# Peptides against a protein of PDB entry 4GMN: the designs that were tried, part 173

Target 1, 375 residues: chain A of PDB entry 4GMN
Amino acid sequence: RYANITLLALVTLASIGTDFQETLVKGNQGSRESPISAADEEWNGFDDADGDAMDVDQKSSSGEDQEEDYEEIDVKEDDEDDDDDSITSEMQADMERVVGADGTDDGDLEDLPTLRELIQTAVPQLIRLSNLPIDSDESLTIQSHALSALNNISWTISCLEFANGENANIHNAWYPTAKKIWRKTILPILEADSADLKLATQVTSLAWAVARVLHGETPTDGNPHRKFISLYHSSKQQAGGNSNSIEEPEDPFQGLGVKCIGVVGSLAHDPAPIEVNREVGVFLVTLLRQSNNVPPAEIVEALNQLFDIYGDEELACDKEVFWKDGFLKHLEEFLPKMRTLTKGIDKRTQPELRTRADEALLNLGRFVQYKKKHA

## One batch from the design tools (peptide; made by RFdiffusion4, then SolubleMPNN)

Design b2_p19_8_s4 (from b2_p19_8, 14 letters changed)
Fold by OpenDDE base, seed 4:
Structure b2_p19_8_s4 (fold): chain B 375 residues (1-375), chain A 19 residues (1-19)
Amino acid sequence: as target 1 above (375 residues)
Amino acid sequence: DRERRQEYLRFLGKLAQQE
């Protein structure tokens, strides 16, 4: 009973997080054509695992017909429907305020009660549930759903504009919570070194969502960037060995490899330690050098991360890593390969991948020209 | 969906009472 209620509550939290994300994405698509690729991790509902039909042995006990006069207790269905409509209206109003907030009117979190309750009440419980001892299939299921709910909430918040002090109230409320997710949920799961690729994918998706807000301010304790780089390499080795297609996600951008790149790229932003930035930068540039064996979506993500990390010449990483380690040469040498790769993507069968590759190719040409002028 | 939301709210209400 309690497990089922907890699962249903986690499912509902994940759904609420998705509904918020979809509304924010629809609202933002009206203003900026930046494809925030919604990490449409479609919350794949519970696959009803085929309940093994336990043969209930028909013991034919012929117990006598005691006609107990069941008094029809007229259970007045109290109209509990009013409370659901009220919360849906409040949620919708919060979503409309967050989407409609012209970035200058930092409405207090007092004016965003649903978002406040998600951050302050729900997320701390989800962190607790994601850290339960795994001793049963039920506890594993609870962890998975807690991670999914944390993922959806974290992605939703990461879709908000925080540039120039926009949504500073939400950022300030989320920032300590995001660090708590990182330290209490993400790091312990990464340190457990589980061979569970499903769990690894979930924690990596969550880590990317969190790192999209924290960037280089993400806690560097235990060198998590190396764990994600190791996970990237391990995932490639495992996919090569089992001819059982781990069903490559229908969306090329939902792959574990892309998620690993997104995490480590986000972790490498200023003010990340220069050594963390270097290790990530070398990893990303190495993917470009090995591009013949790298999925196109991972190349697109690796390029975008390189542009975001090294786009500002005033940052310490530009001088100490980009120029010092000769990244410009590798990017320039990759231009003709990227043109070939992009042209090889069929616009009819993979229109999104082709569009994002065409954009990344355009940006690579611009970035190389920019860096050559500032050399 | 509605029944799931109501069970969620009842769950949150029970969590809030445990603090």
Scores: peptide ipSAE 0.013, ipTM 0.498, DockQ to the pose 0.026
Fold by OpenDDE base, seed 1:
Structure b2_p19_8_s4 (fold): chain B 375 residues (1-375), chain A 19 residues (1-19)
Amino acid sequence: as target 1 above (375 residues)
Amino acid sequence: DRERRQEYLRFLGKLAQQE
């Protein structure tokens, strides 16, 4: 009985997170013709002028780890019988406010009740459920559904713009929670070293969603970037041996390899330790050198991550890694290979992959040209 | 879905009380 209620509940939270994500995508398609794939902005170069580096005014609130005693939120049973349409309407209204807030710092989380409930009420409970002792198939099912719900919520939040102080209220509410997901859910599962590829895919997807907000501020404890690089290599070795079709997800961008690249790329952003950045940068550049044996979607993701990590020349990683380790030469040598790879993708059978590859090829040409001018 | 959501919140509350 309890497990069926837990399961139904986790499915409901995962559904809410999906509906929220779909509403975000729809709301954003109304304002920007391009979906916020972080990929769709044509990389025009960084003009030196308005490098508003995230002056996250580190008000070092020494938030003592108050073990916030989870006071029983007395869920006042407000008995208003509003149907399934009300939740979608409230969620849609929250999304319209978030998308329409156009960088005005005036939005309190008080005005975003659905998002507030997801961050403050649902996520702590999902973290707890993901940390239950795995002693049964039922506990594994609960963990899987908790990870799915955390993934959907985290992905939804990661689709919000936080650059230039946009949505700062949401960022400030999410940031400590995202670190808690990382430390309490992601790291323990990665340390358990399970041979379960399904669990590895779920935790890697969640890790990517969390790392897309935390970037280089993601906790480096236990060298998680090396664990994801190891997972990438292990996944490739297993795919070559067992002719059991792990049904390549119909979407090439949902593959474990792409997710591993997305995680480690996000982890390597400033202010990540230079050694973490170097190990990730070398991994990504090595994928480009080995591109004949790498799926096109993984190459597209690896390129986008390299552009995002090394786009800003003011960052320590530009001098200490990009230039010092000679990455420009590898990107230049990859240009003709990328042209061949992109042309090899059938526009009829894989239209999205072809579009993203055409964009990544264009951006690679621009990026190489930019870096040559700033050499 | 609302009944399921309320049943969930009540279940999470009961899980919280078992620790």
Scores: peptide ipSAE 0.012, ipTM 0.504, DockQ to the pose 0.024; fails the geometry check
Fold by OpenDDE base, seed 3:
Structure b2_p19_8_s4 (fold): chain B 375 residues (1-375), chain A 19 residues (1-19)
Amino acid sequence: as target 1 above (375 residues)
Amino acid sequence: DRERRQEYLRFLGKLAQQE
């Protein structure tokens, strides 16, 4: 009876976190497309004014104009206002405020009561439930649902803009809680070294969401980057041995490998220790060198993480890692491989993966050119 | 589902007041 109430509560929290995410996505779609597209910002470089237009000779292949009479299927957008009656008026009001508010600098969430209760009340209970002794199938179920709820909440918050002091109130409220999730939920599960790939995927997803906000300020205790790198390698060994490949998630970007890359990439940002940055940078560059055996989505994520980590030349990691360890050479040598990889992705069957790969290829070209000018 | 969410949020708010 109590377990069913707790389970219903956890499912409800996970659903709330999803609905918040969807509402943020819908609210941001008026200004910016999907929240997974925080990587879809075309890396414009720093404004170097000298635009040498590379003339790409587009050979005009005269394909014959077959006027296929596209019958205008007048798809009546039946605006079925599916009033997704799932969102509470309080949740909607909080989301409207999060999307519309110039963030007040005070860590006061008085104007965001639902988000306040999620951060201050729900998350501490979810941390407790995720850290229960596993002694039954019921306790395992509770842990899984608690991790799912923490994941959805953490992902939702990680989709908020915190640049330039935006949403500073939410950031200030979340930051200590995110560190608590890391120390009390993520680290203990990683230290348990469970062969449970489902649990590993859940905790890695949560770790990525948390690390997307904390970046290099994520607690370095116990070298978590090495644990996620080890998990990445272990997951590849398991997938190669069992012909019962756990069906790769329909979304290639939801794979455990991508999540591991996203976590370690996020952990390597300034002000991370240079040793942590180096180990992650070497891992990411090594994936590019081994790209023939790496899923395209993992390559895309590894590239984006490399751009984010090493984009700023004023950071200590640029001089002490990027230049010192010769990363530019590896990126330049990878350009022709990335072109081949991207062209090998079928636009019809994997349109998102192709779009993200085309973008990552474009950004790689720009990044290599930028770094060559600043050498 | 909406009623369960509101009941749960109200439950959470009551827990926050007890800590």
Scores: peptide ipSAE 0.016, ipTM 0.527, DockQ to the pose 0.028; fails the geometry check
Fold by OpenDDE base, seed 2:
Structure b2_p19_8_s4 (fold): chain B 375 residues (1-375), chain A 19 residues (1-19)
Amino acid sequence: as target 1 above (375 residues)
Amino acid sequence: DRERRQEYLRFLGKLAQQE
């Protein structure tokens, strides 16, 4: 009885977290695009001053109008407005306040009652449930659902803007809780060294969501970046040996490899220890050098992480890692490979992967040019 | 579904008060 109530509860929290994310995405569509990482923004180099717009004369090659009369199958979109009434009026009101709140109040969530209850009441219980001794299939199921709920809540919060002191009240409320998730949920599961790739994927997804807010302030105890790098390599070795391919997720960006890259990239941001930054930077650059054996989605994520980590020249990691370890040369040598890789992605079968690869290629060109000007 | 979610949040709040 209690287990079923707890499971129903966890499923409901995971649903609330998803609905809250979807509502955040819909509400924020006035200012920011798709729920994918802030890496989909065109990387404008820090010095916008010399905006020589390379006028790429797209010569409109007048390809002949072969009017292939594609019969418009008038698929009546039956707008079954399944008003998935999943969004509570309280969540919607919290959403409108998050978009409108000048972040002046230090950690007070009085005006955000649903988010307050998620952070203060739900998350501590989810952390507890994720740490229960695994002694049965029921305890494994409870852990999986607790991790899913923590993941959805953490991802939702990681989609909020915290730059320039935006949403400071939410950031201040979340930050200690995010550190608690890391120390109490993520680290213990990583230390258990389970061969369960499903559990590893759930924990890695949660770790990415948490690390997207904590960045280099993520606790470095036990060198978690090395564990995620090890997990990355172990996942590749298992995929090569057993023909029981764990169904690679239909979405290339939901793969364990991408998630591992996202975690370690986020962990390497300032103020991370320079040695952590170096180990991650070398890992990411090594993926680019070995790109012939790396999935395109992992290359896209590795590039975006490299741009985010090394975009600011005032950071200690720029001098001590990027320049010292000669990363610019590796990025420049990778440009022609990235062009070939991107052109090899079929727009019809993998439109998202192609779009994100085209953006990452554009950003790589700009980034290399920027770094050459500031050399 | 809204009533169940509010009842559930209230239930979580009560669980947190019992620890």
Scores: peptide ipSAE 0.015, ipTM 0.523, DockQ to the pose 0.027; fails the geometry check

## One batch from the design tools (peptide; made by RFdiffusion4, then SolubleMPNN)

Design b2_p20_1_s1 (from b2_p20_1, 15 letters changed)
Fold by OpenDDE base, seed 3:
Structure b2_p20_1_s1 (fold): chain B 375 residues (1-375), chain A 20 residues (1-20)
Amino acid sequence: as target 1 above (375 residues)
Amino acid sequence: KTPIKLDKDFEYLKLRYVSF
């Protein structure tokens, strides 16, 4: 009875995290600049001046215009009033306030009472539940659900913009809680050296969500980047030995390898210690060098992390790691391999992976050109 | 109402939720 109520509460908290995301998506549909334009604005270094139009030889195959008469499938909007009772009117009002918040002052989450209670009341309980001694299948189930709820909440908060003082009230409320999740949930599970790949995937997903907000300010105690690099390698060794159907997650970007890359990439951002940055940078560049045995989604993530870590030439890691360790040469040598890899992804069976690989290939070409101009 | 500038990776992030 108590367990069922606890599990229901954990499912509800995890659903609130998802519903919050959906509401953020709906509220921002009007501000969808293409993901390509957003990438162009953050790159302070792309002077648009040299439009060397690569002459893509458009071989005009005159395919006959078969006017396939697309029968307008009159999709009856069945107004299924699915009263999705999951979002309370207070939660919906908080979501609308978050989406609609003009940058008002350094105030407490007073205007966001549901988000306040989520961060201040629910998350501390989830941390407690995720760190219970495992003595039964029930305690294992509670831990898994608590990690799932923490994951969804942390991911949702990590989707908010915090650059340039945006959402500073939410950032300031979340930041100490994120550090607490890291120290009280993530580190203890990583230190337990569990062979449970499910638990490892859950904690690594949570770690990525937390590290996407904390970046290089993530607690470096116990060298967590090395633990995630070790977990990456261990996961590859286990997958290679069991030819049994570990159900590859239907989404290539849900793999433990991608999550490990995302965590360590996020941990390597300024103001991370230069040695942490170096160890992560060398790991990421090593994946590119070994790309023949690396899933395409992991290559895409490793590239994006390298761009984010080394995009700013004013950072100490640019001089002390990127240039000193010769990363530009490795990226340039990888560019033709990335073109081959991207072209090898079937647009019909993996449209998202292909789109993301095409973007990462474009960005790699741009990044190499940028770094060559700033050499 | 200034739209929350969503993280550039927001479309990438949607997929990382646990569905129950």
Scores: peptide ipSAE 0.239, ipTM 0.841, DockQ to the pose 0.549
Fold by OpenDDE base, seed 5:
Structure b2_p20_1_s1 (fold): chain B 375 residues (1-375), chain A 20 residues (1-20)
Amino acid sequence: as target 1 above (375 residues)
Amino acid sequence: KTPIKLDKDFEYLKLRYVSF
């Protein structure tokens, strides 16, 4: 009885995190009149000044239009009127306020009561539940659901812009709680050295969501970046040995390898200790050098993390790591391999992976050119 | 209506939710 009520409450809290994100998605789509063509997200580290567009001669190979007559499979949408009244009018109002909040610098969540209750009331309980002694399948289920609820809440908050003082009230309320999740949930699970890849995937997903807000201010106690690098390597060794395919998630970007890269990339941002940055940077560049044995999604994530970490030349890591350790040479040598890798992705079977690889290839070309001008 | 500056990776990040 108590377990079922606890599980229902945890599922409800995880649903609230998902519904909050869906409302953010809908709110952002409704404010963007034009679909952002994936082409116009310029990497913010390029100053607008040098408009030398390389004319890439797109030889239009006129492939003949084979009209494949796709038979319309009339999938009867059974109108299950699932009155998913899950999004309370209060959650919608809070989301509209998060959308519309002129950045009042006061760390006051008075105008965001649902978000306040999530951060101040729900998260401390979820941290407690994630730290229960594991003595039964019921306690494992409670921990898993508590981690999932923390994941969804943390991911939702990590989707807010916090740069340039945007959403400062939410950032200021979340920041101490995010550090508490890290210290009280993530670190203890990482220290338990569990062979449970499901638990490792859950904690790594949560760690990424938290680290995307804390960046280089994420607590470095116990060298968590090395634990995630070790987890990355261990996950590859296990996948190679047991034909128990952990069903590779249908989405290649949901893999444990991608999540490990995302965590360590986020941990390596300024003001991270320079040796943490170096160890992560060397790990990421080593993936590019070994790309023949690395899934394309992990290469895409490793590139994006490298751009974000080393995009700003004013940062200490640019001089002390990027230039000093010769990363530009490795990126330049990887550029032709990335072109081959990207062209090898079928647009029809893996459209998202292809789009993200095309973007990462474009950004790699631009990044290499930028760094060569500033050498 | 000030657009929420969502994180640039928002469209990529939405996929990381645990569906129950």
Scores: peptide ipSAE 0.233, ipTM 0.843, DockQ to the pose 0.547
Fold by OpenDDE base, seed 1:
Structure b2_p20_1_s1 (fold): chain B 375 residues (1-375), chain A 20 residues (1-20)
Amino acid sequence: as target 1 above (375 residues)
Amino acid sequence: KTPIKLDKDFEYLKLRYVSF
């Protein structure tokens, strides 16, 4: 009984995260008077816009770990049908506000009540549920649903722009919670060294969503980048052996390999430790060198991560890793292989993969030309 | 109304949600 109510609440929270995303999509499509074709966002390099790096004055408030006495949310069985429309209306109103809110630096979510409750009330409970001892199929199901709800919420928030102080209030509210998800949910599951590829896929999806916001500020405790690199290699070894490979998701970009690349790429951004950046950069460049045995979607993701990590020449990783480890040569040598790979993708059967590969090929050409001018 | 720049990959990120 309690488990079924908990599972229903977890499904509802995960659905709320999905519906919030659909509302984001609709809101953004409505604000785009013209579909700017993704082709017209020429990656112009880093614009020399003086991005005021938010000097997040780490006032080390010694947050006493207030053991917040997690009051049992007495899930009242209130009428299911009316709440869904009300939440959707509030989420739509929140989305219109988020689209309208130029970042006041105040981490106040007063104007975003639904998002506030998701971050401050729902996520802490989901973290708790994801940390339950796994002693039954019921506890495993609860963990899986909690991870799914955390995934959907975290992905939704990771779809917001946070560069240049955009959505700073949301960023500031999410940032400590994202670190809590990482430390309390992701790291313990990664340390448990489970042979469960389903659980590994769930935690890797969540880790990517979280790391897309935290970037190089993601906690480096226990070298999580090495665990995701190890998981990438382990997943490839298992897929090659038994024909009971996890059904490769119909979407090539939902594969565990792509998710691992996305996580480690995100972890390697500035201000990540240079050795973390190097280990990830070498991993990504090695995928390009071995591209004959790498799925096209993983190549696309590895390229995008390399562009995002090494796009800025002012970053320490440009000099200490990109130039020092000779990455430009490997990218240039990969251009003809990428052209062959991209042309080999059937536009009729895999239109999205082909579009993403055409974009990544274009950006690779531009990136190589950019780096050659700044050599 | 400052358009929320959705992440450049938003159209691809939508598929990372778990449907129940």
Scores: peptide ipSAE 0.234, ipTM 0.841, DockQ to the pose 0.550
Fold by OpenDDE base, seed 4:
Structure b2_p20_1_s1 (fold): chain B 375 residues (1-375), chain A 20 residues (1-20)
Amino acid sequence: as target 1 above (375 residues)
Amino acid sequence: KTPIKLDKDFEYLKLRYVSF
């Protein structure tokens, strides 16, 4: 009984995190409908050219339509209006205040009560539940659901822009909580050295969401980047041995390998220690060198991470790692391979992967040219 | 309040949610 109530509450918290995201999507799509100023583009009427109607007279033969009297079975569609009233009017108002904020009001988290309660009340409980001793299938299920709820909340918050002081109130509220998730949930699970790939995938997904906000300010205690690099390699060894196809996730970007790359890439951003940056940079460049044995989605993610880490020439990692370790040469040598890889992706069967690969290829060409100009 | 800019990768990030 108590376990079922706890699980229901965790499912509800994870659903709230998803619904919050969906409404952020819908509201940000609506705000891009800036009124197209009706510039009176005079629709120049195209002239009525007089094309001759040919009178082809063909004989319609009289087929006898048999009136088969199909009895109209009045299937009452019970519209189960599952009014899943999951979105409270307060949640919707918070989401509208988040998305619809064209107004000059410096809304504190006081103006975002649902988001405040998620960060200040729900997340601390989820952290506690994710740290329970695993002594039963029920405790494992509770941990999994707590990690899923933390994942959804953390991903939702990571979807907000925080660059240039955007959403600073949300960032400032989330930042200490994100560090707490890292120190209390992520690190202990990574230190437990569990062979559970499901748990490893959940914690890696959560770690990526958290690291996308904390970047190089993510706590470096215990060298977590090495644990994720090790997890990447271990996941490849396990997938290669058992012909039990762990069903490749329907989305190639949901793979544990992509998640590991996303985490370590995010951890390597300035102001990360140069040694952390170097180890991650060498890992990512090594994936490009070994690209024949690496899934295309992992190559796309590794490229995007390399661009985001080394895009700024003023950062210490540009001089001390990118130039010093000769990364430009490896990126340039990878360009022909990336062209071949991208062209090998079928646009019909894998449209997203192809689009992301075409973008990454374009960015790789631009990045190599940029770095050659700034050499 | 500036409209909350979603991350440039938002469309890619939405896929990382766990559905129950």
Scores: peptide ipSAE 0.243, ipTM 0.846, DockQ to the pose 0.608; fails the geometry check

